# Peptides against a protein of PDB entry 4QMF, part 79

Target 1, 175 residues: chain A of PDB entry 4QMF
Amino acid sequence: ESSFMTLFPKYRESYLKTIWNDVTRALDKHNIACVLDLVEGSMTVKTTRKTYDPAIILKARDLIKLLARSVPFPQAVKILQDDMACDVIKIGNFVTNKERFVKRRQRLVGPNGNTLKALELLTKCYILVQGNTVSAMGPFKGLKEVRRVVEDCMKNIHPIYHIKELMIKRELAKR

## One batch from the design tools (peptide; made by RFdiffusion4, then SolubleMPNN)

Design b2_p18_7_s2 (from b2_p18_7, 5 letters changed)
Fold by OpenDDE base, seed 1:
Structure b2_p18_7_s2 (fold): chain B 175 residues (1-175), chain A 18 residues (1-18)
Amino acid sequence: as target 1 above (175 residues)
Amino acid sequence: SLDEELDKLSEKILEEAR
């Protein structure tokens, strides 16, 4: 049997309790067992003797990883689909100064989240910026683009350069 | 500024998607 465990921050506890029956039901369809440990603050997924597809455990691992990083269940559960991949980008270690970190993170999001929404459309990804991580879901090509934009932004490379590049690529693809 | 330009560009992208 294979198992994976992910810790989650305290502020996610209430939400995770609320949706855990839905998590269980979704994973039961694949004969993957799961446990929510409120004392430790962890989620665990594991294969059972009835698990047919051995690869689904890796997607279950990704599911709890996404949930731990504030991705809502209706979005996170899509990771169980064959054509969906994800990436959790750690952004907290690029800048030592907290104020500089906040400014660069906000630049990535933009006013009213417009920059992030635009990036989602250009890359065909779902993107969530929360705390010290950026969670993304989508095709591998899009995920690679998201990681580049996110990390470069934290390295003080303005997102506008990448957005313009992605727009050009989109226009070329329409032809 | 680059921030202002980015916001305008983002809004344009969002509008085109509607």
Scores: peptide ipSAE 0.729, ipTM 0.969, DockQ to the pose 0.947
Fold by OpenDDE base, seed 2:
Structure b2_p18_7_s2 (fold): chain B 175 residues (1-175), chain A 18 residues (1-18)
Amino acid sequence: as target 1 above (175 residues)
Amino acid sequence: SLDEELDKLSEKILEEAR
């Protein structure tokens, strides 16, 4: 029997309560049990004696991890699909200066979120920037690209260089 | 600036995807 728990911030509580029945139903299809603890502020997933695929618990772990980082349920639940992977990139410790951190994070997002949306298209990933983390979902190849762009941006390497590179790669792939 | 160029490039990418 395997079990995983993740904490979530207080501001996420209301949303998680509203979608928890959907979480339960989605995991029940795989005979994975789940618990929402509003006192502790945690989500738990665990295998049962009826769990057929023991590996699905790792995806369930990722599901609650994504939900804790503000990924909406309709998107997060896709992690249960075999062909879907995710990454939670911690960006809060690359820069000690708070103003510099905010500026670099904003540069990654861009005006109206255009930069992030463009990056999503180029990598075929879903990307959400929230607080000190960037959550991404998609193919492993795309996730690797996202992490590189995100971390480099926080290291003061401008995203434009990676975006141009990805554009070229995309054009080549169409041929 | 690089920021302005990136925004223009991003808009182009989004436009092509529509």
Scores: peptide ipSAE 0.725, ipTM 0.969, DockQ to the pose 0.941
Fold by OpenDDE base, seed 3:
Structure b2_p18_7_s2 (fold): chain B 175 residues (1-175), chain A 18 residues (1-18)
Amino acid sequence: as target 1 above (175 residues)
Amino acid sequence: SLDEELDKLSEKILEEAR
């Protein structure tokens, strides 16, 4: 039997308690067991003797990983779909200066979130910027593009350049 | 449309980046 565990920050506890019955129900459909440990601050998923598809445990692992990084349950649970992939991009170690980090992270979001919205539309991904990570969900091609833009942004390449490039590629593909 | 929304958002970003 396979088991995966992820820790979550204290501020996430109240929300996770609220939605855990929904998590349990979603995973029960696949005969995946799950445990919320409020003392340790962890989530665990594990296969059972009734688990039919052993590969689903990897998606369950991704589910709790996304939840730990503040992705809302209605979005995170979509990871259990066959055609949905995800990526959790660590951005906290690209820059040592906190102020510079915050500025570059803000560039990913942009005014009123417009930069992020544009990137989501162009890549057909869901994207959440939270703390030291960026969580993305969508097709593999889109996820690859998101990771490139996010990492380059933290390397001081403004997302606008990638957005412009993606727009041009999109227009060319329509013709 | 989705394309129109994308264009509008991108135009705003481009303008602000200049």
Scores: peptide ipSAE 0.070, ipTM 0.749, DockQ to the pose 0.112
Fold by OpenDDE base, seed 5:
Structure b2_p18_7_s2 (fold): chain B 175 residues (1-175), chain A 18 residues (1-18)
Amino acid sequence: as target 1 above (175 residues)
Amino acid sequence: SLDEELDKLSEKILEEAR
């Protein structure tokens, strides 16, 4: 049997409590057990004797990882779908200067969130920038592109460069 | 269309990046 645990920050506690029954129900469909520990501040998922697909536990692991990083349940639960993958990109260690970190993180989002929206459309991914992480969900190809853009942004390469590149590639694919 | 919206959005971003 397999078990995975993820810690979550205190500020997520209230939300997680409100949706945990939904988490339980979603995982029950796959005979995956789950536990929300409010004392430790952790989420745990476990296979059971009745778990039919042993690989589903990995998706359950991803689910709680996404939830811990502020992805809302209606989006996070999509990770249980066969065609959906995810990535949690740690961005907090690219820059030592706090102000520079904030500026670069904001640059990734862009005015009115337009930069991020463009990236989502071009990569066919869901992307959430929160705290010291960027969470993404989508096809593997798209996720690879997202990680590249996100990390480069934190390395002071403006996302517009990659957006331009992705647009060109998209146009070429139309022909 | 989605393509048109993407183009418009991209153009706006490009303008703001200048």
Scores: peptide ipSAE 0.059, ipTM 0.741, DockQ to the pose 0.081; fails the geometry check

Design b2_p18_7_s3 (from b2_p18_7, 5 letters changed)
Fold by OpenDDE base, seed 5:
Structure b2_p18_7_s3 (fold): chain B 175 residues (1-175), chain A 18 residues (1-18)
Amino acid sequence: as target 1 above (175 residues)
Amino acid sequence: SLDEELNELSEKILKEKE
């Protein structure tokens, strides 16, 4: 049997407690067991004797990973769908200067989150920027595009170049 | 600036979806 564990920061504890029954119910449909350890600050998922799909444990692993990175449950639980993938992009190691990091992260988000929302539409992904990570959910093709834009932005490549490229691709797809 | 241009472009994308 397989088991996966993910640590979560203290500030996430209160939220996770409120939604854990929902997590349990969602995973129970697949006969996946789960445990919230408030002392250690961890979430665990594991297969059971009744688990009929051995691959679902990997999606359960992704679920708790997303929850640990502040993705809301109603969105994170979609990872259990067959056609949904995710990516957690670490952005904290691209820039050594804190101020520069903050500026580049903000550039990725844009005023009122417009840049991020536009990127979501162009890639058909959900994207959440939180702390030192960017969490994304969607099709593999879209996720690849998101990671490229995010990492390049942290490398001081302006997102506008990628947005224009994605717009062109979208227009071609409509024809 | 590039930031301003990006924001304008983003807003256009969002409006097209609405």
Scores: peptide ipSAE 0.711, ipTM 0.957, DockQ to the pose 0.918
Fold by OpenDDE base, seed 2:
Structure b2_p18_7_s3 (fold): chain B 175 residues (1-175), chain A 18 residues (1-18)
Amino acid sequence: as target 1 above (175 residues)
Amino acid sequence: SLDEELNELSEKILKEKE
């Protein structure tokens, strides 16, 4: 049997407790077992003898990974769908200066989250910026674009260049 | 500024999808 475990930060505990029954129910449909360990601060998913699709455990792994990074359950659970992929982008190690990090992260989000929302539309992805990570869900093509924009932003390449490029690509695709 | 231009562009994109 296969199992995967992820740790979650303390501030996420109360929410995870609230939605864990929903997590269990969603995974039960695939005969995947799960455990929430509040002492260790971990989530575990594992196959059972009744698990039919062996590949679903990898999606379950991704589910708990997303939940640990503050993605809400109604969105995170979509990862169990065949056509959905995800990416967790670590952004905390691109710059050493904390103020610079905060500024670049904020630039990625934009006023009222407008930049991020625009990027979501252009890439057909869900994107959440939280702490030192950016979580994204969507098609692989879109995820690749998101990672590029996110990492480049942290490398001090302004998102506007990518947004303009994506807009051009979108217009071309309509023709 | 680039930040201002980006915000304006973002708002335009959002409006087009509404």
Scores: peptide ipSAE 0.716, ipTM 0.957, DockQ to the pose 0.948
Fold by OpenDDE base, seed 1:
Structure b2_p18_7_s3 (fold): chain B 175 residues (1-175), chain A 18 residues (1-18)
Amino acid sequence: as target 1 above (175 residues)
Amino acid sequence: SLDEELNELSEKILKEKE
């Protein structure tokens, strides 16, 4: 059997405890076992002898990875769908200065989250900016676009250039 | 500013969905 484990930060413990029964139920449908270790602060998923689709364990791995990065369960569980992919983008290492980091991260989110919401629509992705990571879920093409925008933003390339480009692409696709 | 332009553009995109 295959097994994967991910650590989660302490501030996620309370939430994960409240939704773990739902996680278990979702994974039980695929005969994937899971364990929440509150002492270590980890989540584990593993195949069983009853697991029919061996590839589902990789999606289960992604599920716990997303949950560890503050993605809420109702959204994260969608990763178990065949047409859904995800990406966890580390953004904390692009800038050494904390103030610059916060500024660039905020630029990605925008006032009232407008920039992020717009990017979600343009890429057909779910995007969550939390701490030193950006979690995204959606089609591969959209995920590639999200990663480019996010990383470039942290490299001090303003998101407006990418947003305009994506808008043009969208308009062309409607024709 | 670029930030202001980005916000205006974002709001436009959001309104188009509504």
Scores: peptide ipSAE 0.715, ipTM 0.957, DockQ to the pose 0.945
Fold by OpenDDE base, seed 3:
Structure b2_p18_7_s3 (fold): chain B 175 residues (1-175), chain A 18 residues (1-18)
Amino acid sequence: as target 1 above (175 residues)
Amino acid sequence: SLDEELNELSEKILKEKE
């Protein structure tokens, strides 16, 4: 049997406690067991004797990974769907200067989150910027696009160039 | 500026979906 564990920060504990019954119910449908360890600060998922789909454990792994990175449950649970993938992009190591990091991260988000929301629509992805990571959920093609825009932004390539490119691609896809 | 242009473009994209 297979199992996966992820740690979560202390500030996430109260939320995880409130939604853990929902996590359990969602995973029970797939006969995946789960454990919330408040002492260690960890979440664990594991196959059971009744697990019929061996691939679902990997999605369960991704679920707890997303939850640990502040993705809300109603969104994170969608990872259990066959057509849904995810990516956790580490952005904290691209820039050594904290102020520069904050500015580039803010540029990615934009005023009122407009840039990020636009990127979500163009890539058909969900995107959450939290701390030193960007969590994304969606189709593989969209996820690749998100990672490119995010990493390039942290490398001081302005997102506007990618947004314009994605807009053109979207128009072409309608044909 | 590029930031201003990006915001305007983003708002346009968002309005198209509303």
Scores: peptide ipSAE 0.712, ipTM 0.957, DockQ to the pose 0.926

Design b2_p18_7_s4 (from b2_p18_7 with A10S E11K I14L E18R)
Fold by OpenDDE base, seed 2:
Structure b2_p18_7_s4 (fold): chain B 175 residues (1-175), chain A 18 residues (1-18)
Amino acid sequence: as target 1 above (175 residues)
Amino acid sequence: SLDEELEELSKKILEEAR
């Protein structure tokens, strides 16, 4: 039997408590067991003797990973769908200067989150920037594009270049 | 600026999605 555990920050505790019954119900459909440990601050998912699909445990692992990084349950639970993939991009180690980090992260998000929303549309992904991570969900192709834009932004390559490129690609795809 | 251009472009993308 397989099990996976992820830690979550203290500020997520209240939310996770409120949605844990929903998590349990969603995973029960696949005979995956789960545990929320409020003392340790961890979530665990486990296969059971009744788990039919051995691959679903990996999706369950991704589910708790996404939840730990502030993705809301209604969005995160979509990871259990066969056609849905995710990526958690660590952005906190690209720059050492805190001010530079904040500026580049903000550039990725843009005013009112417009840059991020535009990127979501262009890549057909869900994207959430939280703390030192960017969580994304969607098709693998889109996720690859998201990671490129995110990492390049943290490397001081302005998102405008990628956005323009993606727009061109989209226009070409319509033809 | 690049930031201003990005904002304008982002708004355009959002409008097209409506």
Scores: peptide ipSAE 0.745, ipTM 0.970, DockQ to the pose 0.951
Fold by OpenDDE base, seed 5:
Structure b2_p18_7_s4 (fold): chain B 175 residues (1-175), chain A 18 residues (1-18)
Amino acid sequence: as target 1 above (175 residues)
Amino acid sequence: SLDEELEELSKKILEEAR
């Protein structure tokens, strides 16, 4: 049997408590067991004797990883779909200066989140910037593009260069 | 500026999606 555990920050506890029954129901469809440990602050998923698809445990692992990083359940649960992948990009260690970190993170998001929304459309991904991580869900190709834009932004490469590149690629794909 | 140009491009992308 296989099991995976992830820790979650204290501020996430209240939300996770409210949606855990939904998590349980979603995983029950695949005969994956799950446990929310409020003392440790952890989520665990594990296969059971009734688990038919042994690979689904990896998606369950991704589910709890996404939930720990503040992705809301209605979005995170989509990871259980066969065509959906995810990536959790750690952005907190690219710069040492806190102010510089905040500025670069904000540049990635843009005014009213417009930069991020545009990036979502261009890559066909869901993207959430929260704390020291960026969570993304979508096709592998799109995820690769997202990671490049995110990491480059934290390295002080302006997102506009990647946005223009993605726009060109989109136009070429239409023809 | 690059920030301003990015905002304009972003808005265009969002409008095209509607």
Scores: peptide ipSAE 0.738, ipTM 0.970, DockQ to the pose 0.923
Fold by OpenDDE base, seed 3:
Structure b2_p18_7_s4 (fold): chain B 175 residues (1-175), chain A 18 residues (1-18)
Amino acid sequence: as target 1 above (175 residues)
Amino acid sequence: SLDEELEELSKKILEEAR
């Protein structure tokens, strides 16, 4: 049997407690067991004797990873779908200066989150910027595009160049 | 500025999606 565990920060505890029954129900459909450990501050997923699809455990792993990074359950649970992938992009190591980091991260999000929302539409992904990570969910092609934009932004390449490029690609895809 | 242009472009994308 296979198992995976992820730690979560203390500030997520209350929320995770609230939705854990829903997590359990979602994973039960696939005969994946799960445990929320409030003492350790961890989530664990495990295959069982009744687990039919061995690959689902990897999706369960991704589910708890996303939940630990503040992705809401109604969105995170979509990772269990066959056509859904995810990526957790670490952005905290691109810039040593804290102020510069905050500025570039904010540029990625944009006023009222409009830049990020636009990027979501263009890539057909869900994107959440939280702390030192960016969590994304969607098709592999879209995820690849998201990672490029995110990392380049942290490298001081303005998102506008990628947004324009993605707009062109979108128009071409409609044909 | 690039930031202003990006904001305008983003708003346009969002409006088209409605």
Scores: peptide ipSAE 0.736, ipTM 0.970, DockQ to the pose 0.906
Fold by OpenDDE base, seed 1:
Structure b2_p18_7_s4 (fold): chain B 175 residues (1-175), chain A 18 residues (1-18)
Amino acid sequence: as target 1 above (175 residues)
Amino acid sequence: SLDEELEELSKKILEEAR
């Protein structure tokens, strides 16, 4: 049997408690067991003797990883679909200065989240910026593009250059 | 500025998606 565990921050506890029955139900369809440990602050997923698809445990691993990083359940549960992939990008170690970090992170999000929404459309991904991580869900091609934009932004490369490039690529794909 | 230009482009992309 295979198992995976992830820790979650304290501020996430109340939400996880409210949706855990839904998590259990979603994973039960695949005969994957799960445990929410409120004392340790962890989520665990594990195969059972009834687990048919051996690969689904890896998707379950990704599910709890996404939930730990503040992705809401209705979005995170889509990771169980065969055509959906995800990436959790750590952005907290690119800049040592906190103020500089906040500025670059905010530049990625943009006013009213418009930059992020535009990037989602261009890459066909879901993107959530929270704390020191960026969580993304979508096709592998889109995820690769998201990671490039996110990391470059934290390296002080303005997102506008990538947005323009993605716009051109989109126009070419329509032809 | 680059920030202003990015905002304009973002709004354009969002409008085209509607």
Scores: peptide ipSAE 0.744, ipTM 0.971, DockQ to the pose 0.919

Design b2_p18_8_s1 (from b2_p18_8, 8 letters changed)
Fold by OpenDDE base, seed 3:
Structure b2_p18_8_s1 (fold): chain B 175 residues (1-175), chain A 18 residues (1-18)
Amino acid sequence: as target 1 above (175 residues)
Amino acid sequence: DLDKELDELSQKILEESR
């Protein structure tokens, strides 16, 4: 039997408590057990004797990882689908200056989140910028593109260049 | 002004999807 545990910050406790019954129900369909430990501040998923698909435990691991990083449950639970992958991109270590970090992170999001939403459409991904991480969900190809744009943005490469490139690629794919 | 251009382009992409 396999087991995975993820710690979550204290500020997520209230939300996780609220949705944990839904998490349990979703994982029960796959005979994956789960535990929310409020004392330790952790989530655990584990296979049971009735778990049929051994690969689903890895998706369950990703589910709790996403939940720990503030992805809402209705979105995070989609990770259990076969065609869905995820990535958690650490962005906090690219820039030492806090002000510069904030500016570059904001550039990635854009006014009213327009840039991020556009990037989501172009890559067919869900993207959430929270704190020092960017969580993304979608096809592997799209995730690769997201990581490139995100990391390059933190390296002071303006997202406009990548957005234009992705637009061209999208047009070519229609042919 | 790259920021402004990016926002305009982003809005265009969003509008086309709706």
Scores: peptide ipSAE 0.751, ipTM 0.970, DockQ to the pose 0.930
Fold by OpenDDE base, seed 2:
Formats: sequence, structure tokens, C-alpha cells
Structure b2_p18_8_s1 (fold): chain B 175 residues (1-175), chain A 18 residues (1-18)
Amino acid sequence: as target 1 above (175 residues)
Amino acid sequence: DLDKELDELSQKILEESR
């Protein structure tokens, strides 16, 4: 039996309670068991004797990881699909100054989220910036690009350079 | 201003994708 557990912050508790039946239903299709522990503030997924695909437990692990980082269930549950990968990028340790951190994080998002939306289109990924993490879902190639842009932004490399590069790559791929 | 340029470019990308 394989089991994975993730902790979630208190502010996420209310939402997780509301969608947990949906989580259970989604995982039941794969015979993966799950537990929401409100006292500990944790989510657990585990294989059962009826689990057919041993690899699905890793996707279940990723599901609860994404949920813990504020990814909405309708998006997070897509991780159970074979063609979907994810990445949770920790951004809180790149900058010691809180104000600088906030500014760089906001630069990644941009006015009205335009920068983030553009990056999503260019990489064919879903991207959510929340707290000290950036959650991304999509193809592996796109995820690699997202991580580069995100980390470089936190290292004070302006996203404009990467956006232009990605645009060029996109145009070349069309030819 | 790089921030302004980035926003303009982002909007362009969004418009082309719609």
C-alpha cells in the first residue's frame, strides 16, 4: 500500500471541506482512498487492494498538493489525466525583503493578470500565483518554461525578455 | 518602461488568441 499526505493552510480549510466529496468521487474512479483531516490540517491519498494502475497514486499525490496551494478543484482534478503534469514552484525564498518579494510577484502577474494570462497562452499551461508558491499545470515542456520565467522574475530578471523569446519560438514553430 | 511594455505586449498576445 502506497500513501501520501500533504498539509494545507488554515485558510484553505473551508474550501476543501466544500469540495471533498468531489475529490472522493474523482479518486474512487481509480480506487484511490482519501482522507481529509481537519484537526491536523492534512489530506491523505492511498492505494487500495482494488487499485489497478499503480501510477495513479502519484497523480493523486499531485492532486492534493495542488489543492493545498489554492488550485480550484475543477482545474486540479485535471492532473488525473494522463497528458497533464504539474509543478509547484516555491518563490518565497528568492528574496528576503518582503516588499521586494511582493513587487516581483506582482510583476509576474501584471496588471489585471495580463502577464500571467499571456504566459499561460505561450506555454499552454494553467498558472496560479498564490502566497509563496506558483502552481502550474500543462505539458512538461511548457512547465519547464513557466518555472524558468517564474524563478528568473524572482531573481529580478524582467519577464518581458522571456515573453519575447517565447513569442519568437511560437512563430518559428508555426513555420 | 519595461512594465508598461510588458503589459502592452501581453494584451496583444491575449487579443491575438481570442
Scores: peptide ipSAE 0.754, ipTM 0.971, DockQ to the pose 0.938
Fold by OpenDDE base, seed 5:
Structure b2_p18_8_s1 (fold): chain B 175 residues (1-175), chain A 18 residues (1-18)
Amino acid sequence: as target 1 above (175 residues)
Amino acid sequence: DLDKELDELSQKILEESR
């Protein structure tokens, strides 16, 4: 039997307590057990003797990983679907200067979140920028594109170049 | 200004999706 654990920051505790019953119910459908440890600040998922699909534990692992990174439950729980994948992109180590980091992170989001929303549409992904991580959910192809844009942005490659490229690809796909 | 251009382009993408 398999088990996975992830730590979560203190500021997520209140929210996680609120939705944990929903997490439990969602995982119960797959006979996956879960534990919220408020002392340690951790979430654990584990297979049981009744778990039918052994691969579902990996999706459960991803679920708690996403929840730890501030993805809301209604979105995160979609990871349990067969066609849904995710990626947690660490962006905090690309730039040493804090001000530069904030600037590049904000550039990725854009005014009113327009850049991020546009990127979501072009890649057919959900994208959440929070702290030192970017969480994304969607098809593998889209996730690959998201990671490229995100990392390049943190490397001071302006997102506009990738957005234009994605637009061209989309237009070609319509024909 | 690439930032301005990106925002304008983003808005167009969003509008087309609606």
Scores: peptide ipSAE 0.753, ipTM 0.971, DockQ to the pose 0.977
Fold by OpenDDE base, seed 1:
Structure b2_p18_8_s1 (fold): chain B 175 residues (1-175), chain A 18 residues (1-18)
Amino acid sequence: as target 1 above (175 residues)
Amino acid sequence: DLDKELDELSQKILEESR
């Protein structure tokens, strides 16, 4: 039997308690067991004797990883679908200066989240910027593009260049 | 201003998707 555990921050506890029955129900369909430990602040997923698909445990691992980083359940649960992948991009170590970090992170999001929403459309991904991580869900091609834009932004390469490139690619694909 | 240009471009993308 295989198991995976992920820690979550204290501020996430209330939400996780609220949706944990839904998590359990979703994983039960695949005969994956799960445990929410409020003392340790952890989530665990485990295969059972009835688990048919051995690969589903890896998706369950990704589910709790996404939930720990503030992805809402209705979105995170989509990771259990065969055609859905995810990526958690750590952005906190690219810049030592906090003010510079905040500025670059905000540039990625843009006014009213417009930049992030545009990037989601161009890459066909879901993207959530929270704290020191960026969580993304979607096709592998889109995820690769998201990671490049996110990391380059934190390296002080303005997202405008990538957005323009993605727009051109989209137009070419429509022909 | 690249930030302003990016926001304008982002809004265009959002409008085209609707």
Scores: peptide ipSAE 0.753, ipTM 0.971, DockQ to the pose 0.975

